# Ledger of designs, part 4: peptides against a protein of PDB entry 6GMG

Target 1, 331 residues: chain A of PDB entry 6GMG
Amino acid sequence: DSDDRVTPPAEPLDRMPDPYRPSYGRAETVVNNYIRKWQQVYSHRDGRKQQMTEEQREWLSYGCVGVTWVNSGQYPTNRLAFASFDEDRFKNELKNGRPRSGETRAEFEGRVAKESFDEEKGFQRAREVASVMNRALENAHDESAYLDNLKKELANGNDALRNEDARSPFYSALRNTPSFKERNGGNHDPSRMKAVIYSKHFWSGQDRSSSADKRKYGDPDAFRPAPGTGLVDMSRDRNIPRSPTSPGEGFVNFDYGWFGAQTEADADKTVWTHGNHYHAPNGSLGAMHVYESKFRNWSEGYSDFDRGAYVITFIPKSWNTAPDKVKQGWP

## One batch from the design tools (peptide; made by RFdiffusion4, then SolubleMPNN)

Design b2_p25_8_s3
Fold by OpenDDE base, seed 2:
Structure b2_p25_8_s3 (fold): chain B 331 residues (1-331), chain A 25 residues (1-25)
Amino acid sequence: as target 1 above (331 residues)
Amino acid sequence: AEAAAAAAAAQRINDAAKEAEEAAK
């Protein structure tokens, strides 16, 4: 029960982290040790190292979403989400492919849909868009200037996002970012903000009015990106886990991975930070662990999930939660 | 209300099951 969640205690500002341990190609540590690393590496505001506040520690304690929450400064809204889906592959496999031995038709369709998503292309699309946004933010001192710059950049690239409505999450994302409005954040100055990326893994079969098969094996038609833009409508994502296929089976509701604003051009070398569960040191789940994974390890996900989205949000440039380079583990 | 919704949306990973799945990959 969420009632067993505990806020990790404060760590001294100058306490150095203990070494991370390898875990299936990832670097792993307990949440308290991640707080130590965070304070040394990511805590800086205006160049000054900060202790993680009680509020931030509370956010972090929520698990994988807590890692994204503490680093982005807000609970993920997931409104500006991107993915890549190979429609031709999907149609061809459905037409010409066959269920495996013992695989139901619904299971086959769900699997084919899952396999038709390209995590790398989805990530690259988000990075491309974030780059465009960052150029538009540069030297824009009000929202109008930002939006004008953004439209110009999109026009120059012949990007389909130029046709999005002014009320689209794409254009409204900056104004809807709390830190943009904060005096010590953006202070309503776009040039003080930068685009950052996180990822969410989740289940497609969340519609309770749909067939049981879709809830168990996935909804092949759900959460597909729009052609040209790559935008995913996340409005139907209600954090509902996959339905059990057998008694006693349970699935996780979601997974979040923090990327930030790394400049590493090779996707396979990028580092994704995520947690395993909410912090319950005295409960059945135990202490929260934090993982720093390479893209391959992150993008593989779990059988609990059949969708991956790459989401853009914004943070103040004065924050160091999204540095150009992220090192895996400690030291 | 959002905080309550967030609280309800805490991640529940069965570490043992996930480790087994990762080891099988």
Scores: peptide ipSAE 0.066, ipTM 0.735, DockQ to the pose 0.065; fails the geometry check
Fold by OpenDDE base, seed 1:
Structure b2_p25_8_s3 (fold): chain B 331 residues (1-331), chain A 25 residues (1-25)
Amino acid sequence: as target 1 above (331 residues)
Amino acid sequence: AEAAAAAAAAQRINDAAKEAEEAAK
């Protein structure tokens, strides 16, 4: 199946994109046309446009994860993930709610758990933390200065993240970012880096030793955020898709959406960039398409997934893959 | 391993088509 993946051809640096197609509140285009837009808008390093390299085109060809990969500069590790879960809503709905007609108890519990996550609050938490991290980065010229600044910012805000272990993904994320260590990237200078956000949708029922019902309908207790911090333990995410509930049914294992570092205060006006599938122009799937979706379209997700996480990583400030303003579509 | 997982996940045909199918349910 993965054998049909093809790397999109190079596009001339000065080639302008064709107009995007509006579709269900999204802007849609074929992957080659996204490369053209990317070169005009997002490719800039130190203020100069760059042609998308063969390596970057290969990363992009992996589909939804490829968009995040090209723009973040690394394959997503998902270590610093945030979500919001309403435990009171969950308990109350389980106690007072009833299964729908034909709905099993396990299906009911899985649905109630899914509905108890708040995607907007999860995104807001990630933005809040990214803002704190960016303040800590601004005048820090070594990692020790960054960590000291971060602890001070957290103390001033009375944030529960101040109590995290020094080995926590929260404190280790910067040092574990390849572009931070690169000479043409951060060059080990935190002040040259900025925090960015992407999102992952995935299935909660991934434990192969669990009941078939949890694999089919979700695990209500899995991938909940820690109280106070909003951190999600992603160590059990193994990219396992939802189990079929009927013969012939199949589910996708994950979806990724790129946000970057947009400054738009209204979550509903933010733009999320994602792909549909790996690029297979000569295969059954066809050419890869790229979507630029509003938050509402992104956060709605699919029945394939019952969890959403908002992940923080870092890129060099010299990259233009995460601009303050993202325009949907072309022109 | 991660690359293989990425390739396996990207088996959706079209996001708009999938949204239409889910809206019809």
Scores: peptide ipSAE 0.065, ipTM 0.742, DockQ to the pose 0.067
Fold by OpenDDE base, seed 3:
Structure b2_p25_8_s3 (fold): chain B 331 residues (1-331), chain A 25 residues (1-25)
Amino acid sequence: as target 1 above (331 residues)
Amino acid sequence: AEAAAAAAAAQRINDAAKEAEEAAK
């Protein structure tokens, strides 16, 4: 419930940000100051700075998802998601491991499953796929050419994604992107688009028909990547938070981190932009803050979440919301 | 309509609590 959500006011286009503050290895600022940075750095359309519109400010006010929303141009659909899961580690730990003192069997299994995901490998898989897509986009002037290029690239790499159905989110993602169809966006020209990445943290135990233990401690079998492709079926993600394990305990529904299209090869040096909550300056949550975290800080997540996915979408190349280099903080 | 329903899902992180959790890792 975001009834106390407020849209941040407009910031003058020429207003420079105040310095960000360090917070546990990340840079942090209030949402209004992020708008100032965004206008200076990320707002450019066809090389010209733009004031963040009221609509964009409203999107941003939704918190972490708002950061991804304003930069991607659409509310996250999470359809093209990747992860990495070590099945051998999972099986071995279940077989040979033991619950900690006071840990239930369900809690143990949920923890082991969480620990069997490799965030770095999941991110690298998404980057690999995004790179393939970008190569397929470069010289394609219609969707058919893009799809043909994509299939060729996948065949050359012997990638299991070549076996996906034509209606798969993998092949349909571009045509389902609103900005691809916009006259001032892609204008139905794939070569005007680029692949971008964001990440979502969420809870595995979202099935209301499952056991209470799965809702409290995680569903070890939920939201695993398909072998070979790394694709995660996100259709069952309904933004349902972890169930409380004790009275008064509450968990957050999700977290989103924006990566975009950074070219930094070292994953540990990549910057992830995310928010803490919806903007409620007069409410109990307070003003929204925006964080620019290194991958290590982002990928650690919170106890609220036992799954991470890395999602690919597309934006017009004319947008500067996904630059090759992202600088952490200000100045 | 689906986007509007999804838009109703706002993030609810308690900053101080989550920062403390992160620092403890």
Scores: peptide ipSAE 0.100, ipTM 0.747, DockQ to the pose 0.063; fails the geometry check
Fold by OpenDDE base, seed 5:
Formats: sequence, C-alpha cells, structure tokens
Structure b2_p25_8_s3 (fold): chain B 331 residues (1-331), chain A 25 residues (1-25)
Amino acid sequence: as target 1 above (331 residues)
Amino acid sequence: AEAAAAAAAAQRINDAAKEAEEAAK
C-alpha cells in the first residue's frame, strides 16, 4: 500500500491558500493547500519566500513524519527526547489501585504507566532545555564555545543534564545536525542555529522478546525518562505498533507533531502541525491531510500510543519553519 | 526510515475519524 504514495505537485509561489476547515478543535486542510500556506508563511530563507522543492514535497508526502521532516530539514532521529513520569503516582496506583472490571493485570499496569506520564510537564521540560540551549547558542561561534556555554548554563541552574556524558545525545545533538554543517545553514556556527521541538507518539511494548501482554497492553518500564534530566532513551523505539488484541485490529506505528520554536507561554495555546497519512490521492487512503492542532488535541493522542516524547533538534535561524508565533489555519 | 514512515502512514487513518471512533468508545 505504501507503493501508492505520490509526491504532491508543485504549487505556484504566490498562490494563496484556501481556507482551512475546522475539525474537532483543530484546523484541517489537504496537503497541497498546506504547501501553499507553507510557501507563504514558513518557506522563508533569509527573509525570502521559497517554493517547496520536489525533495521537500516528497518528504512531506510521508504523512505526519513528513511535516516534521520538511520543517526540521531531516528525518527525525529522536535522540534528544524528553518526558515526565510520576514515579510516586505509578507506584501508589500499582499498590493501591485495582484493575477495572474485565481488565487484566497487564492491561492495568500498562494503563497506570501511561497515565503516570505528564505530557504537559514533558513538553515544558523540553521547552526549558531548548531555552537553555538557545542561550548557549547565542554568540557561540564554534562548537567548543557552545558546549562551554551550555555547561555554564546548566551549572547555574543546577540542572542534572550537566552530569551527562560528553557523548550523550544532549551534547552531540548540534554536531550531528546536517543543517549545522551546511554552508547555507549553520556553517558550523552555533549562533546561526536555534533549538526546535517536535513530539512523537509511539508504543512502549516494542520488544519482541517480551511477553505478548507487554506488546498488547504496554511495557510499564519502557521509555521512562531518567530522573532529574527527563531524558528518554529512544534507542529501542523501532516504530513497531501496538500488537492487536483482537483479530483484524491494527494500530498506527507512530505520530509526529511539529511545534518548532513558538514563544507562547501557555502550552494549551501552542499549535502542533501533523499529517494523517502518506499522500495517496489515487489510492484507498486518499490525499494526505494536514492538521494544525492545539496542544490539548495533540497531547491527547490515540489508544495506539502509550508514550509521548518531546524531542529537541536544531534548525538554522535563517529558516522560518519555526516562527515564534504560529497561527492556526487560514486565513 | 522511509519504510518506517510508510508503514506508519499505511496504518494511519484520518485523525477526525480516529478521534470520533475513540470518542464513541
């Protein structure tokens, strides 16, 4: 079925978007219309509008991940991920809580683990770290200066991230960003880069060597953030969906939402951009749609997923794919 | 990476439809 994926056609640079449609508190449009919006609002390089390239349109055609891909400039690696987990809540609920009627022990534990994650706190942690990184990037003209600034900022805040190994994704993320090395990007100048955020929803029960129950109902111990840092080890995320609990049931592997670098202090007012599926206008799935959701709509997720991570990456400041203000929909 | 994205997208339904389904449960 993936063979039906089609790259959306080019849109004229000056073509204005058609109005978005409201859908369950979010704004929705077809992918081609999002391209039009993207060209008007997000395409700017050094202040000049750009037509979305064929390559970018191809990336976008992959669906939800395509939105993050186009705006971040790279396929998500998810190495620098944050979450918030309430260990006390988890332990207390396991000890004092009871399975619901008809709920197995494994279902109960999986649910309790899912409910012990705080999406808002996870997002806030990522924003906090991104802010620290942005301060460290400022006026740093080489990686060494950036790292020194970062360590100083962390020390001043008594942040546990200061104890991370130099090889940690936290410290290596910038150097591993392709756009940082590009001449028209960062050109190895940290001060030309900014931290941006996207989110991934995924399933915890991905270990094929684990019990069937964990694959069906979640692995309560998987993908927890490290205490103090909030870092999530994403190395075991292989885009494996939840296992079906009944014949014919299928779950989505993941969802990606693009936040960028919005400055809106109220999490509930932030806008998350994501897609529904790969673009298949002539296939059974149909054309790809793009959604601009408020945080509430995004963070709610689906039963397909029991984990949400908030990931930091970097883009050149010359790109307008992560503006400080994102307007939902069009006009 | 492409295969993973394609696989995820292949199993994904319209968000509105998914939300409606889950709300109905």
Scores: peptide ipSAE 0.057, ipTM 0.723, DockQ to the pose 0.069; fails the geometry check

## One batch from the design tools (peptide; made by RFdiffusion4, then SolubleMPNN)

Design b2_p26_7_s3
Fold by OpenDDE base, seed 2:
Structure b2_p26_7_s3 (fold): chain B 331 residues (1-331), chain A 26 residues (1-26)
Amino acid sequence: as target 1 above (331 residues)
Amino acid sequence: SAAEAEADAGIAQEKAAAAANAAAAA
């Protein structure tokens, strides 16, 4: 019942987190302790620590999406999403591969499609694009200058994104970012903004008009990146979970992981911050936990999901929610 | 707004997600 969700209480600004450490690439803490860490590390606006507001605590309380929400400053729109899909691998495996013992044809096709996505290459593509965007932002004091810079950067790199329509989420993403328009945010100045990345895990088989098999085992053709650009059309993602394969089985609708703007070049060393569920300390689910996972731990995902997307959005440079370095745990 | 409706839809469905993620993390 959504009615069991509780907004975590305010934490004193100067309260230090209780120590916690990574184990097997993942650090874990309760949401209240993450708020303490967030206030010490990520809360800064114009170099000043801030107490997490009631609104921000409410956003955070929604679980995995809440972590991305509080750090990005907006509910994830997922419009500018990237992935990598090996079409040749997919075709070859479908042609030459065989279902496992007891595996249905639909299950086989869904699995092969899932395995044909490369999470690391998807992440790399998003980082590449974010870097191009950041260069375009640096000296742009209006949107027109940003767009001109962006087109030039893309042309210089011979990037297929240069051919995207002006109304594409790629070109409209900045103007559609609320914090870009805020006086204390971008104030309509692109040079005050930076690109940041988060990831979403979700289910491909969301089309209710499709076969039951696609809903249970995945839709092999859904949510593939466009060739050359790597853009994923997320318009059909309605947060519909995987259909149960047996009575009483239930799947999660999505997972969100926050990366921000880490400068670590080695993908395997990057840290992804995510939550388990909404905060229900008095409910059956219990208190929300926040995870700080290495890329391998994040990208592994769950059986609930067969798609991963890496999404670009923007935050003001004055925010410290996306620092160059993220550390797991607290000493 | 459509964004709020999407947010509400996303938030409402997180309920089911929470139990599975907890089980997978254990």
Scores: peptide ipSAE 0.024, ipTM 0.673, DockQ to the pose 0.276; fails the geometry check
Fold by OpenDDE base, seed 3:
Structure b2_p26_7_s3 (fold): chain B 331 residues (1-331), chain A 26 residues (1-26)
Amino acid sequence: as target 1 above (331 residues)
Amino acid sequence: SAAEAEADAGIAQEKAAAAANAAAAA
């Protein structure tokens, strides 16, 4: 029951973390110990360490989304999402491939669609776009200057995003970021903001009007990126989990991984921070754990999900929740 | 706000998500 969720207690500002534990190539710790790490490493506002507030601890207590929430400063809206889909691979596998033994046609098509997404290319596209946005932000002191810079950068790169509508999530993302408008945040100055990335894993078969097979095995046509831009229409993502294929089977509705603004060029060396579940130390789920995963461990995902999206949002440059370098674990 | 309501709706659904992520991380 969501009623078992508990807000983690405050940690003293100067309390050092206990060592993280290795877990299947990840670094793992309990949520309270992550709060200690966060206060030492990520809490800085204008160069000063901050204790994680009660509000931030409450956000964090929601699990995987809570990690992204506390670090981005807002609940994920997922509006500016990117992916990469290999249409030729999909068509070729559907044509030349066959269902496995015991696999239905719907299972086969859902699997082939899942396997036709390229997580590395999707991530690379989001990083490319974030870099363009960061260049557009750097010397822009109002939104008009930012948008003009962004259009120029896109034109110079011959990027298809230059053709997006002015009301698209791509152009409206900055103005729709609460921290951009905050006096202690961006204060309406784009040059005080930076683009950051997180990822969402979710299920494609969320349409209640679709076939039961699509809800169970995936919708091969759902949540594909637009050609040229890589933009994913996330408007149909309602956090609906995969439908059970057998009695007693249950699936999770989503997973979120925080990347921020790491500058590591090798995708495989990037660190993704995520939580397992909401914090329920006195409940059946137990205490929330936080994981710091390498890209391979993050991008592999779970059978609960057949889509991954890489989402761009913005944070103030004065925040240290998205440093250039992230160290896995502690120490 | 609509954003808070969506957050609450998303958060309410996180209960089910939390159990599976625990099992997968375990």
Scores: peptide ipSAE 0.025, ipTM 0.689, DockQ to the pose 0.249; fails the geometry check
Fold by OpenDDE base, seed 5:
Structure b2_p26_7_s3 (fold): chain B 331 residues (1-331), chain A 26 residues (1-26)
Amino acid sequence: as target 1 above (331 residues)
Amino acid sequence: SAAEAEADAGIAQEKAAAAANAAAAA
């Protein structure tokens, strides 16, 4: 019950985290200890450590989305999302493959669709686009200059995103970022902003008008990236979980992982920060835990989800919530 | 809004805990 959510208490600015280490690619700590780490490592505004505010602690308390929320400075809108889908693989497996023993046709199609997404290529596409955006942000002191730079970069790369409408989430993402407009943020200066990435895992079978089978086993046609651009239309994502396949079964509606702006070229070495559930220290769920997972640990996801999207947003360069290097744990 | 976030988050996270625990146990 959401009613058990508690805002974690404030941690002294100079309080060091308790030590924790990665095990099998994942480091784990309790939310209060993550707040301590966050204050030491990620809290910096213009190079100065900050105590996590009550508002930020409240955002964080929402769990997996809370980690992305506190680090991005806004609730995830998921408008600028990328994925990679192998259409040829999908068609071939549907044509030549067969349902497993006990697998329904709908379950088979849903599984084949899920397996036709490439999380690594989706992430790579988002990183590519974020890099283009970052180049376009450089020395752009107004939105018009940014957009002109962006169009030039896309034209030079023959990127299909150059053909997107001016109202597309791709072109509107910066101006729709609250921190871009903030005086202590971007102050309407694109050159003060940087592109950052987070990921969302979610269920494809969210259409209430669709068959029960699609809601249980996935909608093979839902949330596919557009050819050439890799853009995913997220407008139909309403945070509806997978429908139970058996009595008493329940699924989670989403998971969020924060990447930020790590410069590590090897995807497998990148660190994704996420939470398990909302903070309920006195409830049945217990205290929130924060995970720092390698890409493989993150991208594996759960059976609750059959889609992964890699989303671009923006933060001020003055924020240290998206450093070039992220380390797991605390020594 | 925080209310929208609560509505979205409340449904989400019960099983993320179970799955995270399963992944940690593996």
Scores: peptide ipSAE 0.025, ipTM 0.673, DockQ to the pose 0.146; fails the geometry check
Fold by OpenDDE base, seed 4:
Structure b2_p26_7_s3 (fold): chain B 331 residues (1-331), chain A 26 residues (1-26)
Amino acid sequence: as target 1 above (331 residues)
Amino acid sequence: SAAEAEADAGIAQEKAAAAANAAAAA
């Protein structure tokens, strides 16, 4: 019941977070304390701290997606998504591998497909593309200049993305970003924007017309990246959770992790910010918690999900929601 | 808007997702 969701109260702008520290690569705090941290560290617009607005607190209250929503300034559309899939590994494991004891053929195929995705390579691909986009944004004062720069950069790198249609999510992503058009955002100036990354975990077996086995154990052929580009067609992602395999079993529909625009070259040292659930302090779920996880902690995911995608969007450079360096916890 | 409708559909389902993440973190 969505009826138990509560918008967290406002926190004074000068209120410091209560201390919390990472343990085994993950730091955790309650949502109200994250709001305090966010106001101190991430709230800046044009170098000035801002109190998190009621609207932003409402967005945040939705849980894992809320963390990405408040930091990106929009609800995730997931249109520009990247992944890496090892087709040779998949084929070899299907051919030479065997189901485990008690594992059905469908379970085996679903598991092998899940294991054939490389989260690190998917993340690196998104970072590479974001870097190209950021170079194309530099000194581009209109969308035409940005697109021309982007095409030149892609041509120089012999990147398969150069062959994408002009209407593709890749080329349309900037113009479809609300903050790009906002006067206090990009103001239609690409050079005022930067590419940022978030990740989504979700279930492959979402097709209701497919077999029950695919819905329970995954669809091995669903949500694979296109060769050369690494683009994932997310059009079939309808936030449908994994189907129960036993009575009373339930799965979560998605998870979202915010990376932003960290410059740390070592993937293992990057920090991903995410939430557990919607804020229900008076409900059965309790208060929302926010996690700051290292990449290993994030990329491990849950059994609820067999796909990970790394998504590119844009924010104004004047926003501090995607700093070059993110720190876990508070001293 | 279509985006709002998708957001509403996604948001409504996020309620279920939150419970599983809490159980895994626990």
Scores: peptide ipSAE 0.024, ipTM 0.682, DockQ to the pose 0.256; fails the geometry check

